# Designs tried in a protein design run: peptides against a protein of PDB entry 5T59. Part 150

Target 1, 112 residues: chain A of PDB entry 5T59
Amino acid sequence: TTPTMQSTSLLTEHLGYPPISLVDDIINAVNEIMYKCTNAMEKYLMQRNIIGKKDFSDEIKIGTAKLESLLENSVDKNFDKLELYVLRNILSIPSDLLEENRFRLLHHEKLV
Target 2, 90 residues: chain B of PDB entry 5T59
Amino acid sequence: EHIRFQRLVQVCNKALEESIRKLQSWEKIHECFPNYGQTREGIENLTVCQQQVIKLWSNLSRVEFDAIFHERSIEEKLNQLDDLINKARS

## One batch from the design tools (peptide; made by RFdiffusion4, then SolubleMPNN)

Design b2_p25_1_s4 (from b2_p25_1, 8 letters changed)
Fold by OpenDDE base, seed 4:
Structure b2_p25_1_s4 (fold): chain B 112 residues (1-112), chain C 90 residues (1-90), chain A 25 residues (1-25)
Amino acid sequence: as target 1 above (112 residues)
Amino acid sequence: as target 2 above (90 residues)
Amino acid sequence: EEEEEKKLKEEVKKIRELIKKALEE
């Protein structure tokens, strides 16, 4: 289900933070990890850039950049899917809980 | 039954696994370094590099995601949400 | 697949916009 004002408010109250904040944390983390990985790869290969008196520095830089792009594209795609799934199916409130009687239950539980 | 947190973990793992899949392809790695990968040492270096980056990806993801989940108390919160839903439907 | 990715990005954008509006109220 697509988030609504009501569900977002209720979830924010329940979580203590907006649901999107969790998604943002996840996405920010994976992006950071992604660039750490590509940076590590580049550094590793650049330390081994000379083979048989031939300097492969340029090729390494280009190659790692290509891999970074591939990874970036894949991360974007997969975590877009993740974001939608989480917001629609995990951090969501079923419609039956948004009814008046069920809504009261949710609020009542919080007040305890 | 608590299901939401489990699904969260599953979806996160799936996203991570699918994201790194391209780097798991030796062919794709090699094609990015066509001349470097024609040398014995180059192949060796690329092999180690590929393995290391995949491990780094996995390890960092585990640590960071667990930290996020902990800081956000998401397991507890999702379990509570499941309980509320189940209670409402009972 | 590229078209699907574009659609996916649009969906993400839309849902974020909805959430943003919801949080502002």
Scores: peptide ipSAE 0.618, ipTM 0.950, DockQ to the pose 0.836
Fold by OpenDDE base, seed 1:
Formats: C-alpha cells, structure tokens, sequence
Structure b2_p25_1_s4 (fold): chain B 112 residues (1-112), chain C 90 residues (1-90), chain A 25 residues (1-25)
C-alpha cells in the first residue's frame, strides 16, 4: 500500500527514523559502490593500456565510460523497483491496522 | 511469522544481482573494447577485470548493506512490526 | 522498456513527495 501520513508517522515512531531514511541509505550505498567499481575497472585497465606498441588509453576511457553508463541505468532501474517495493510492502502498515484502536496498540506497546 | 526482514534481504539481493547482470555479459564487455579485445592480452585483461569487478561489487554490497541493517536495527524493528501485526489480528 | 523505466521513476517521485508531505505535517 502507498504510504500515508498515518503510516509514516507510526512507522517513524516505531523505527526511530523515517522509513525513507533506510531506503536513502541503501541507495546511497549502492551508488557509492557502483562508482567504486567503475573506477577500479578504469584504473585496472589503464595500468594495462599498452599492448605491443599500441596505446589503448582512449579506447579504455571510452569503454569504461560506456560500462559506467550501463551500470548506472541498471542500478537506477532496479533500485527504483526496490524502493517502491520496500515502501509499499515491507515498511508498511496493513489497512486493517490503520484504525484508532490499532494506533493505541502501537503506542501502548512502545510505552510498556 | 517473521517475514518482512527476509523479504528485505531478498529484494536487496535481487536488485544487486540484476544490477550487475549486464557486467556479467562477456559480449557486452567486449563490445565496449572492440580493438583492445581483439588482442590476446586484452582479452586476458578484460577477463580478469570483469571477474574482479563482480567480486568487488558483491563484497562491498554485502559489507555496506549489513552495516546499514545493523545501524538501523532493521531486523529487530521489522520482526517487532510483524509481531505487532500478528497480535493485532489475533 | 524505456517507457516503463520512465513510468517507474515517476512513481518513485510521487511516493517520495507524499512521504515528504507526511513528514512535514
């Protein structure tokens, strides 16, 4: 289900942080990892840019850039899917619990 | 009984696996280095590079995601959420 | 596929906007 003010508030209280913060952490992490990987790839190949008498530096730079773009697109797509799934299905409160009595239950459990 | 954290791990792994899948394609790698990959040494270098990047991706993601999950206490919190939901429905 | 990706991004944007509003209230 799509997040609401009620669910967001309740989950924030339960988690101690907004649910979106977890998603942000995940996305930030994978982005960092992505660029570390592409950087490592470029560095590795640039250390091996000369084969025989030919310098492949330009081709390596272009090629790694293409791979970076490919990875970026894939990461964006897959983690957009992840974000939606997490927010709708994992960090969510079922509709039957979004009632006054259920809200009290959550508060009660926290206070006890 | 406790299902949300398991689902979180599953979807994270799926996203990571799907994201790196294109780099696992030798054909796609080779296409980015058409002349470099026509040399024996180039092929060898690309092969090693591909393998190392995939390993780096896997290792870094494991470490970083575990750290996030720990810092956010997400397993405990999601288990508690499951319990609350189950209790409310009982 | 590209169209689906665009649609997906829009959905993400919308849900984030809803959450942002919810957190501000």
Amino acid sequence: as target 1 above (112 residues)
Amino acid sequence: as target 2 above (90 residues)
Amino acid sequence: EEEEEKKLKEEVKKIRELIKKALEE
Scores: peptide ipSAE 0.616, ipTM 0.949, DockQ to the pose 0.825
Fold by OpenDDE base, seed 2:
Formats: sequence, structure tokens, C-alpha cells
Structure b2_p25_1_s4 (fold): chain B 112 residues (1-112), chain C 90 residues (1-90), chain A 25 residues (1-25)
Amino acid sequence: as target 1 above (112 residues)
Amino acid sequence: as target 2 above (90 residues)
Amino acid sequence: EEEEEKKLKEEVKKIRELIKKALEE
């Protein structure tokens, strides 16, 4: 189900933070990891850029940039899917609990 | 009984696995370094590099995601959410 | 596939906009 004001409010109260904050943490983390990986790859290869008196620095820079782009595209796609799934199916409240009588349940449980 | 946290872990793992899939392809790696990969030393370097990057990806993601889950207490919160839903339906 | 990716990004944008509005209220 698509998030609503009611579900967002209830989940924020339950979690202690907005549900989107968790998704943001995940996405920020994977992006950081992604660039650490590509940077490590470039540095590793640049330390080994000369083979048989031939300098492959330019090819390495271009190649690692291409791989970074491929990884970026894949990360964006897969974590967009993740975001939608998490917000719709995991960090969500079933419609039957969004009724007025069920609305009190989450609030009541927190107060007890 | 508790399903939401398990699903969160599953979809995170799936996203991570699908994201790194292209780097797991030797063909894709080699295509990015066509001349470098024609040398013996180049092939060796690319092979080690590929393996190290994949391991780095796996290790960093595990550590960082576990840290996020811990800091956000998400397992406990999702379990509680499951319990609340089940209680409401009973 | 590119079209699907575009649609996906649009859906993400929409859901974030909804959440943003919800958080402001």
C-alpha cells in the first residue's frame, strides 16, 4: 500500500523516526560503499599501470569510469525497487488497521 | 509470526546481489580494459582486482547495513509491528 | 528496460513527494 499521512504518522511514532529515514540511510550507505569500491579498484590498477614498458593509465581511468557508471546504474535501479518495496510492503500499515478503532491500538500500546 | 524484518533483510540482500552482478562478469570487466587485459600481467591484476572489489562490496555492505539496522532498532520495531498487526486481527 | 527504469524513478519521486507532504502536515 502507498504511504499516507496517517500511516506515516503512526509509523513515525512507532519507529521514533520517519520510515523514509531508514531508506535514506540504506541508500546513502550503498552509495558510499559503491564509490569506495570503485576508488579502490582504480587505485589498485593505477599502481599497476605499467606493463612491458607500456603505460595503461589512460585506459585504466576510462575503464574504471565505465565500470563505475555501470555500477551506479545498477545500484540506482535495484535500490529504487527496494525503496518502493520497503515503503509499500514492510514499513506499512494494513488498511484494516487504519480504521478509527484500530488507530487507537498503536497509540494505546505505546502509552501503556 | 515475525516476517517483516526477514523480508527487509531479504530485499536488501537481493538489491546488493543484483547491483554487483555486472562486476561479477569477467567479460564485462575485460571489455572495459581491452588492451590491458591482453597482457598476462593485466589479466592477473584484473582478476585479483575483481575478486577484491566483490569481497569489499560484500564486507562493507554487511557491516554498514547491520549498523543501520542496529542504530534504528529496526528488527525490534518490525517485530513489534507484526505483533500489533496480529493482535489487532485476533 | 530504460522505460521501466524511468517509470520506476517516477514512482519513487511520487512516493517521496507524498511522504514529504505528510511530514509537513
Scores: peptide ipSAE 0.614, ipTM 0.949, DockQ to the pose 0.797
Fold by OpenDDE base, seed 3:
Structure b2_p25_1_s4 (fold): chain B 112 residues (1-112), chain C 90 residues (1-90), chain A 25 residues (1-25)
Amino acid sequence: as target 1 above (112 residues)
Amino acid sequence: as target 2 above (90 residues)
Amino acid sequence: EEEEEKKLKEEVKKIRELIKKALEE
């Protein structure tokens, strides 16, 4: 189910924060991790750039950049899917509970 | 009874696993370093690098995601949501 | 596949826009 004003409000009240904030945290975290990984890879290889009196620095830089792009594209794709799934299926309220009578029940339970 | 948090964990793990899959391919790694990977030392370095990156990815994601889930109290909140839904439908 | 990825990004964009509007109201 696609988020609505009503569901967003109810979930925000329940969670204490907007549902999208959780997704943002996850995405921000994975992006940070991604760049840490690629940076670590580049640094590791650059410390080992000379083999047999040949300097492979340029190849390493290009290669790590390619891998970074590959990883970035994969992360974007998979976490876009994750975002949609979470917002539609996990952080969601069934339509039957958005009806007037069910809405009252949710408020009642919160107040009790 | 409680299903939402389990699903959250599952989809997070899936996303992480799918994201790192390309780096788990030796062929993909080697393709990015065609000349470097033709040397014995280069192959060794790339092998270690690949392993370290995958481990780093796994460890960091576990720690960071757990921290997020804790800070957001998401397990408790999702369990409560499940309970509310189940109660309303009972 | 690239087209599907573009569609996915558009869906994400749309849902975020909807949420943004919802939060502002």
Scores: peptide ipSAE 0.617, ipTM 0.949, DockQ to the pose 0.788

Design b2_p25_2_s1 (from b2_p25_2, 11 letters changed)
Fold by OpenDDE base, seed 5:
Structure b2_p25_2_s1 (fold): chain B 112 residues (1-112), chain C 90 residues (1-90), chain A 25 residues (1-25)
Amino acid sequence: as target 1 above (112 residues)
Amino acid sequence: as target 2 above (90 residues)
Amino acid sequence: DEEEKKRREEVEEIRKLVQETLERL
């Protein structure tokens, strides 16, 4: 089920915020976490960049950047799927409830 | 009876799990550090690093997502939505 | 890749709809 203007309005009223706001919070959080993880990884390895007499700093920087890129791509893909699923199947209103008579029920319940 | 919040948690966990999948692969990690990973000490460091990053990922996501769900009162709101739908169909 | 592109497009369409709705509220 694809969101409609009517369903979005009703859900916004019910939630107190637009449905997309929840998704945005989730996506923003995971992005922040992602960069914290990659930063931590780089920091950890950079503290251990010298083995014997060889300095691996350049390889570490390149390697962590590659992993970050891979993680970014995976996050984007999976959380795009999440967004669609949430908005279509979780934060959704069945079509039968979008009829005028059922719409009144939602308003009534809010007021009670 | 109440299904929407459970589904939300499930899909969040699924997205998090699939997102970290590549970092869980030792082969992928080693591929990014081909020379560093040829040393004994390098392998040890990468192993610890991999474990710590995965733990950090899981811990931070748990804390942050729970905070979001709480701040948005989403469990309550989704339960109410389920109730409304069920009531309307009765 | 093409499937991902389609999903991204769908997400964008939904976001546009939401934004338009919010502007009217």
Scores: peptide ipSAE 0.319, ipTM 0.916, DockQ to the pose 0.884
Fold by OpenDDE base, seed 2:
Structure b2_p25_2_s1 (fold): chain B 112 residues (1-112), chain C 90 residues (1-90), chain A 25 residues (1-25)
Amino acid sequence: as target 1 above (112 residues)
Amino acid sequence: as target 2 above (90 residues)
Amino acid sequence: DEEEKKRREEVEEIRKLVQETLERL
């Protein structure tokens, strides 16, 4: 079930923020974590770039970039699914509660 | 009775686990460093690096997601939502 | 691939241990 304007408004009132804001926080966080991880990997390996008489700096940079891209694709895929699931199934209001009489219940609970 | 927050945690964990899956593959790691990984020292470094990055991924995710959940009071809000739904259906 | 599966399991065990440690803090 696709979120409606009505459900979004009600949930925003309940949460104190739009439902999408939670998802945005999650996605932003994982993206930040992702780049921190890849950066740490690159730095670690670059500190160990010389083995014997050979400098592997270029290979390390390219390899880390490849891993980053791979991770980015996976993050995008999985967290897109997460976004849809959260908005549709977790931060959602059943259709039976989207009737006028049910709105009163939500408002009443807020005031109590 | 309270199920939504549990589901949120579950789907977050699943997304995190599936996202890091490729980095858990030694072959994928090695493929990115074909010549470096042909050396003894290179293999050792890559092994440590792989383990560390996975740990970092897990640690940072736990800390950051918990912080988000706290800041957004999402457990409480989802529990309340469950209660409202249950009450409406009673 | 069975070998890959085993490696994944080992890594996952490490992750779990780390997670459990964090939960205790």
Scores: peptide ipSAE 0.115, ipTM 0.871, DockQ to the pose 0.021
Fold by OpenDDE base, seed 1:
Structure b2_p25_2_s1 (fold): chain B 112 residues (1-112), chain C 90 residues (1-90), chain A 25 residues (1-25)
Amino acid sequence: as target 1 above (112 residues)
Amino acid sequence: as target 2 above (90 residues)
Amino acid sequence: DEEEKKRREEVEEIRKLVQETLERL
């Protein structure tokens, strides 16, 4: 189910931060890692760009760029799925807890 | 009893694994370096590079995600959420 | 692809909802 304003508010209160903040941290981290990986790959290969008498620098630059693009697309796809799953299924409150009486219970639990 | 944090870890791992899958393909790597990969030395370099980047991906993601989970106290919070839900249903 | 596009839109809708909720807190 799609998150509601009520569930988001309750979760924010429970977590001390909005649920989306966790996802943002995860996505930001993986993006940083992604570029570190591709940068490392390019640097490694550029240090080994000459084989025999031939310079492969141009091919390496193009190739690493292609790999970066492929990785970007894959990261984007898979972590979009992750975001939806987390927000809908992990950081979620069942409908029975969203009822008025249950809502009060959650507030009570926080105060006690 | 406590399932949400486990699920979080699982889906994170799944996303990481699926994201790096193309780099795990030698064919895909070779396609990006068609001429470089036609040399013996080039193949060796690409092989090492592939292995290193995959390890780097795995290690960095583990460290960073664990740090996030700790900073956000997400295991504790999700366990508490599970407890609240279970209590409400009992 | 179209499925990915749809997911992106759904994510954006959720983000918007969260942002609006945050503004009210």
Scores: peptide ipSAE 0.233, ipTM 0.898, DockQ to the pose 0.871; fails the geometry check
Fold by OpenDDE base, seed 3:
Structure b2_p25_2_s1 (fold): chain B 112 residues (1-112), chain C 90 residues (1-90), chain A 25 residues (1-25)
Amino acid sequence: as target 1 above (112 residues)
Amino acid sequence: as target 2 above (90 residues)
Amino acid sequence: DEEEKKRREEVEEIRKLVQETLERL
């Protein structure tokens, strides 16, 4: 489930930043990449919008928008899952260590 | 012993792969351009476009994610976390 | 699952055919 405040604090101390910040970076990056890809696709096709005597500009714009939407939906779905997994399973502290013992260990390691 | 960073990379790759899957479908691409894709030149253009986008997706994601991981020192931090947890359990 | 896999394979075959055509140009 959702990380506890204690685990978040401990991880923030360890990482030097909140765990969610890493996920945010990843999500922001993939979104940027996504739009770069779709923009590139549109530009490429728009440079080739005339086939014979027919102008396919409108179809290209609509089609690219549809693909963008499909990709956007897929990105949202898959990276939402990623966010949950990372926060719950990777950037997490086992429950048995969420007591004072874990906190002491972190302090000890920092002092050494 | 060190497992968290490996898992991070794996789930990132999986998310990227699953996200681009729709664009890997020629059928989906063609459906978005029904008339354009009925022309020879259109098919050629769409094919090249599809390949370029997929490659761009892969290359950009690799570069950007590696940069993030480096900036956040996440491999080192996750390894340390694994070590701390293992030590605490010993 | 497997149905989707089959569809993907079919689509991939089409893509390959297109690619082969392009290579012959």
Scores: peptide ipSAE 0.113, ipTM 0.867, DockQ to the pose 0.014

Design b2_p25_2_s2 (from b2_p25_2, 11 letters changed)
Fold by OpenDDE base, seed 2:
Structure b2_p25_2_s2 (fold): chain B 112 residues (1-112), chain C 90 residues (1-90), chain A 25 residues (1-25)
Amino acid sequence: as target 1 above (112 residues)
Amino acid sequence: as target 2 above (90 residues)
Amino acid sequence: SEEEERRRKEVKEIRELIEKTLKLL
């Protein structure tokens, strides 16, 4: 289920960084993008907040906040799943490579 | 033979797609702006905003994720990992 | 880095394109 300390060490040596660092980069990026999108939406609508004689500024602020919350929840859910999948199925070492004789393969390839 | 990087790209795209799905729902957008969306101009503004935000989401994520993959040399590293696994099993 | 500068420019260009499009519509 959870990556072993041994596999993490081997992958860190292979990658040059801990596997979790890749996931952190991805999550940080999507969060930044998310807030850029919601900010753009709010700004665009706030520039168009008056229709006829009615000012919709308050509704726009509340509405964009709701959309941001929806997006945040979805991002959190889906990228939590992504984190687990990546660490378990992509950045993982099969059990047959976790044997002592197989550890040398990573070292051998680096030296050649 | 090389499968891990392909899987990484796939799951990233899937996560991005699923994350933006709720914003792709006009009903949910309209629910957030019940009175604004009852005006003709409001509907037009929301429609444009929805479409462009989705495009921005897709474009920005493509650029940023590609940058991450490049900076981390992840394709090369995952291909090497696949090769090591195949070699160990031979 | 050079790669970082490249991607920053790309992000900026995309954002500007979206903003221009929004203003025109």
Scores: peptide ipSAE 0.210, ipTM 0.900, DockQ to the pose 0.015
Fold by OpenDDE base, seed 4:
Structure b2_p25_2_s2 (fold): chain B 112 residues (1-112), chain C 90 residues (1-90), chain A 25 residues (1-25)
Amino acid sequence: as target 1 above (112 residues)
Amino acid sequence: as target 2 above (90 residues)
Amino acid sequence: SEEEERRRKEVKEIRELIEKTLKLL
């Protein structure tokens, strides 16, 4: 089930921040880590680009780019799943509670 | 009784593990460097590079995710959420 | 601060509401 606006509001009050903010932090972090890793790989290999009398710089650049693309796709896929799971199953309020809460809030508003 | 934070850690670890899976494949690495990897020295370099990148991935992820969890106080908040639900349903 | 106190109060109320609501179900 998709989180409701009401659920988001309640969780935001509980957490002190919107639930999506946690996911955003995680995704931003992994993306940064990803590029650091691929950059490190490229730099490492580029420092070792000459073997014998052959220069493999072009192949290294292309190869690293391919690996980066593969990693990007995998990160996107897996952390999209993570986002859905976290928002639906971890940072969630039971639906029955939300329904009752809505009625209570409306009732309270009418009484005040 | 506290389950949500544990689940968060688990799914984070799973996502990280699955994300790096392709780089853990020597075959995939070698395919990206077909000529470089045909040299002895190239194979050695790729091997070290692969190992180091995986370690870097794991270490950086651990540090950064722990920092996020701390900054967001997520363990405490999730435990409280568990407690609220459990208490209400008892 | 006053804002922090208000927020804390609101959070407390929400938590209490959650507990009460769940008990009624």
Scores: peptide ipSAE 0.122, ipTM 0.865, DockQ to the pose 0.024
Fold by OpenDDE base, seed 5:
Structure b2_p25_2_s2 (fold): chain B 112 residues (1-112), chain C 90 residues (1-90), chain A 25 residues (1-25)
Amino acid sequence: as target 1 above (112 residues)
Amino acid sequence: as target 2 above (90 residues)
Amino acid sequence: SEEEERRRKEVKEIRELIEKTLKLL
């Protein structure tokens, strides 16, 4: 079941923000975390780039970039699934309750 | 009775765990550093790096997601949503 | 041992990077 405009409106009123905003925050956060992790890894290894008089700087840069790409692909896949699940199953209102009486109940509770 | 927030936490954890899965593979790590990983020191460095990056991933995600949940008051709002739905069905 | 000491140092250094990163959040 796909969220309806009515559901989105009611949830926006309840939350004080559109449901998608929460998902956006989560996705933005994990992306930032991802790059912080890969950056930390690169910096750590670049401090240890010379072993036995051999400089591995180029390999470290390329290798870290490869790991970043792998992580990016996995993040995209898994958090796309997360977005769909959250919007459909968590931030959702059952279709049978998307009626005037449900709307009134929301307003009533808001006033109390 | 309150289930939505629990589900949110569960799916967030699942997404985080699955996302870091490949970095948990030593084989994948070593493949990215084939020559570096043939040295004793290189193996040691990669081992420490892998271990600590995974910890960084888990700690940063915990801090940031908790901050988001707090700022959005999502636990309270989802509990209220559960209550509203339950009341509507009663 | 020297090897153990080296590992301890390496762990410490990357932990410091983690701590610095966490402080930025």
Scores: peptide ipSAE 0.194, ipTM 0.896, DockQ to the pose 0.015; fails the geometry check
Fold by OpenDDE base, seed 3:
Structure b2_p25_2_s2 (fold): chain B 112 residues (1-112), chain C 90 residues (1-90), chain A 25 residues (1-25)
Amino acid sequence: as target 1 above (112 residues)
Amino acid sequence: as target 2 above (90 residues)
Amino acid sequence: SEEEERRRKEVKEIRELIEKTLKLL
């Protein structure tokens, strides 16, 4: 189920930050890692761009860019799924705890 | 009893594994370097790159995700959430 | 062999890059 505003508020209080912030950190991290990986590959290959009499610099640049795009598409797809799963199933509060009479449960436990 | 943090780790690992799958394909790598990969030295260079990039991906993701989880205290917070839910249902 | 030595050097260079990167984290 989609998280409600009430659930988000309670979780924000519990976590000390909005649930989406955790997902954002994860996604930002994997994007940075992706860049570091493809950049490392490009640098390595560019140091070995000449084989025999042929310079492969242009092909290396284009090829590494293609790999980065391929990886980016896969990251986007899989981490979009991750975002939905985390927010719906991990950082979630069951409906029985979101009833009006149980609204202050997490807040009360924090203060006690 | 504590299940949420375990699930978080599992889905993170799954997303990382599925994301790198295309780079694990030699065919996909070779397609990006069709002429370079027709040379002996090119094949050797691409092979090394493929292997080391996958290792770099794994190592960096482990370090970065663990850092995030620590900074956000997410294991403790998710365990507490599990406890609160279980207590409310008892 | 010369080929084996070349490959060892190549792997070493990439590993060194990885180690440097990890130290910055």
Scores: peptide ipSAE 0.176, ipTM 0.890, DockQ to the pose 0.015

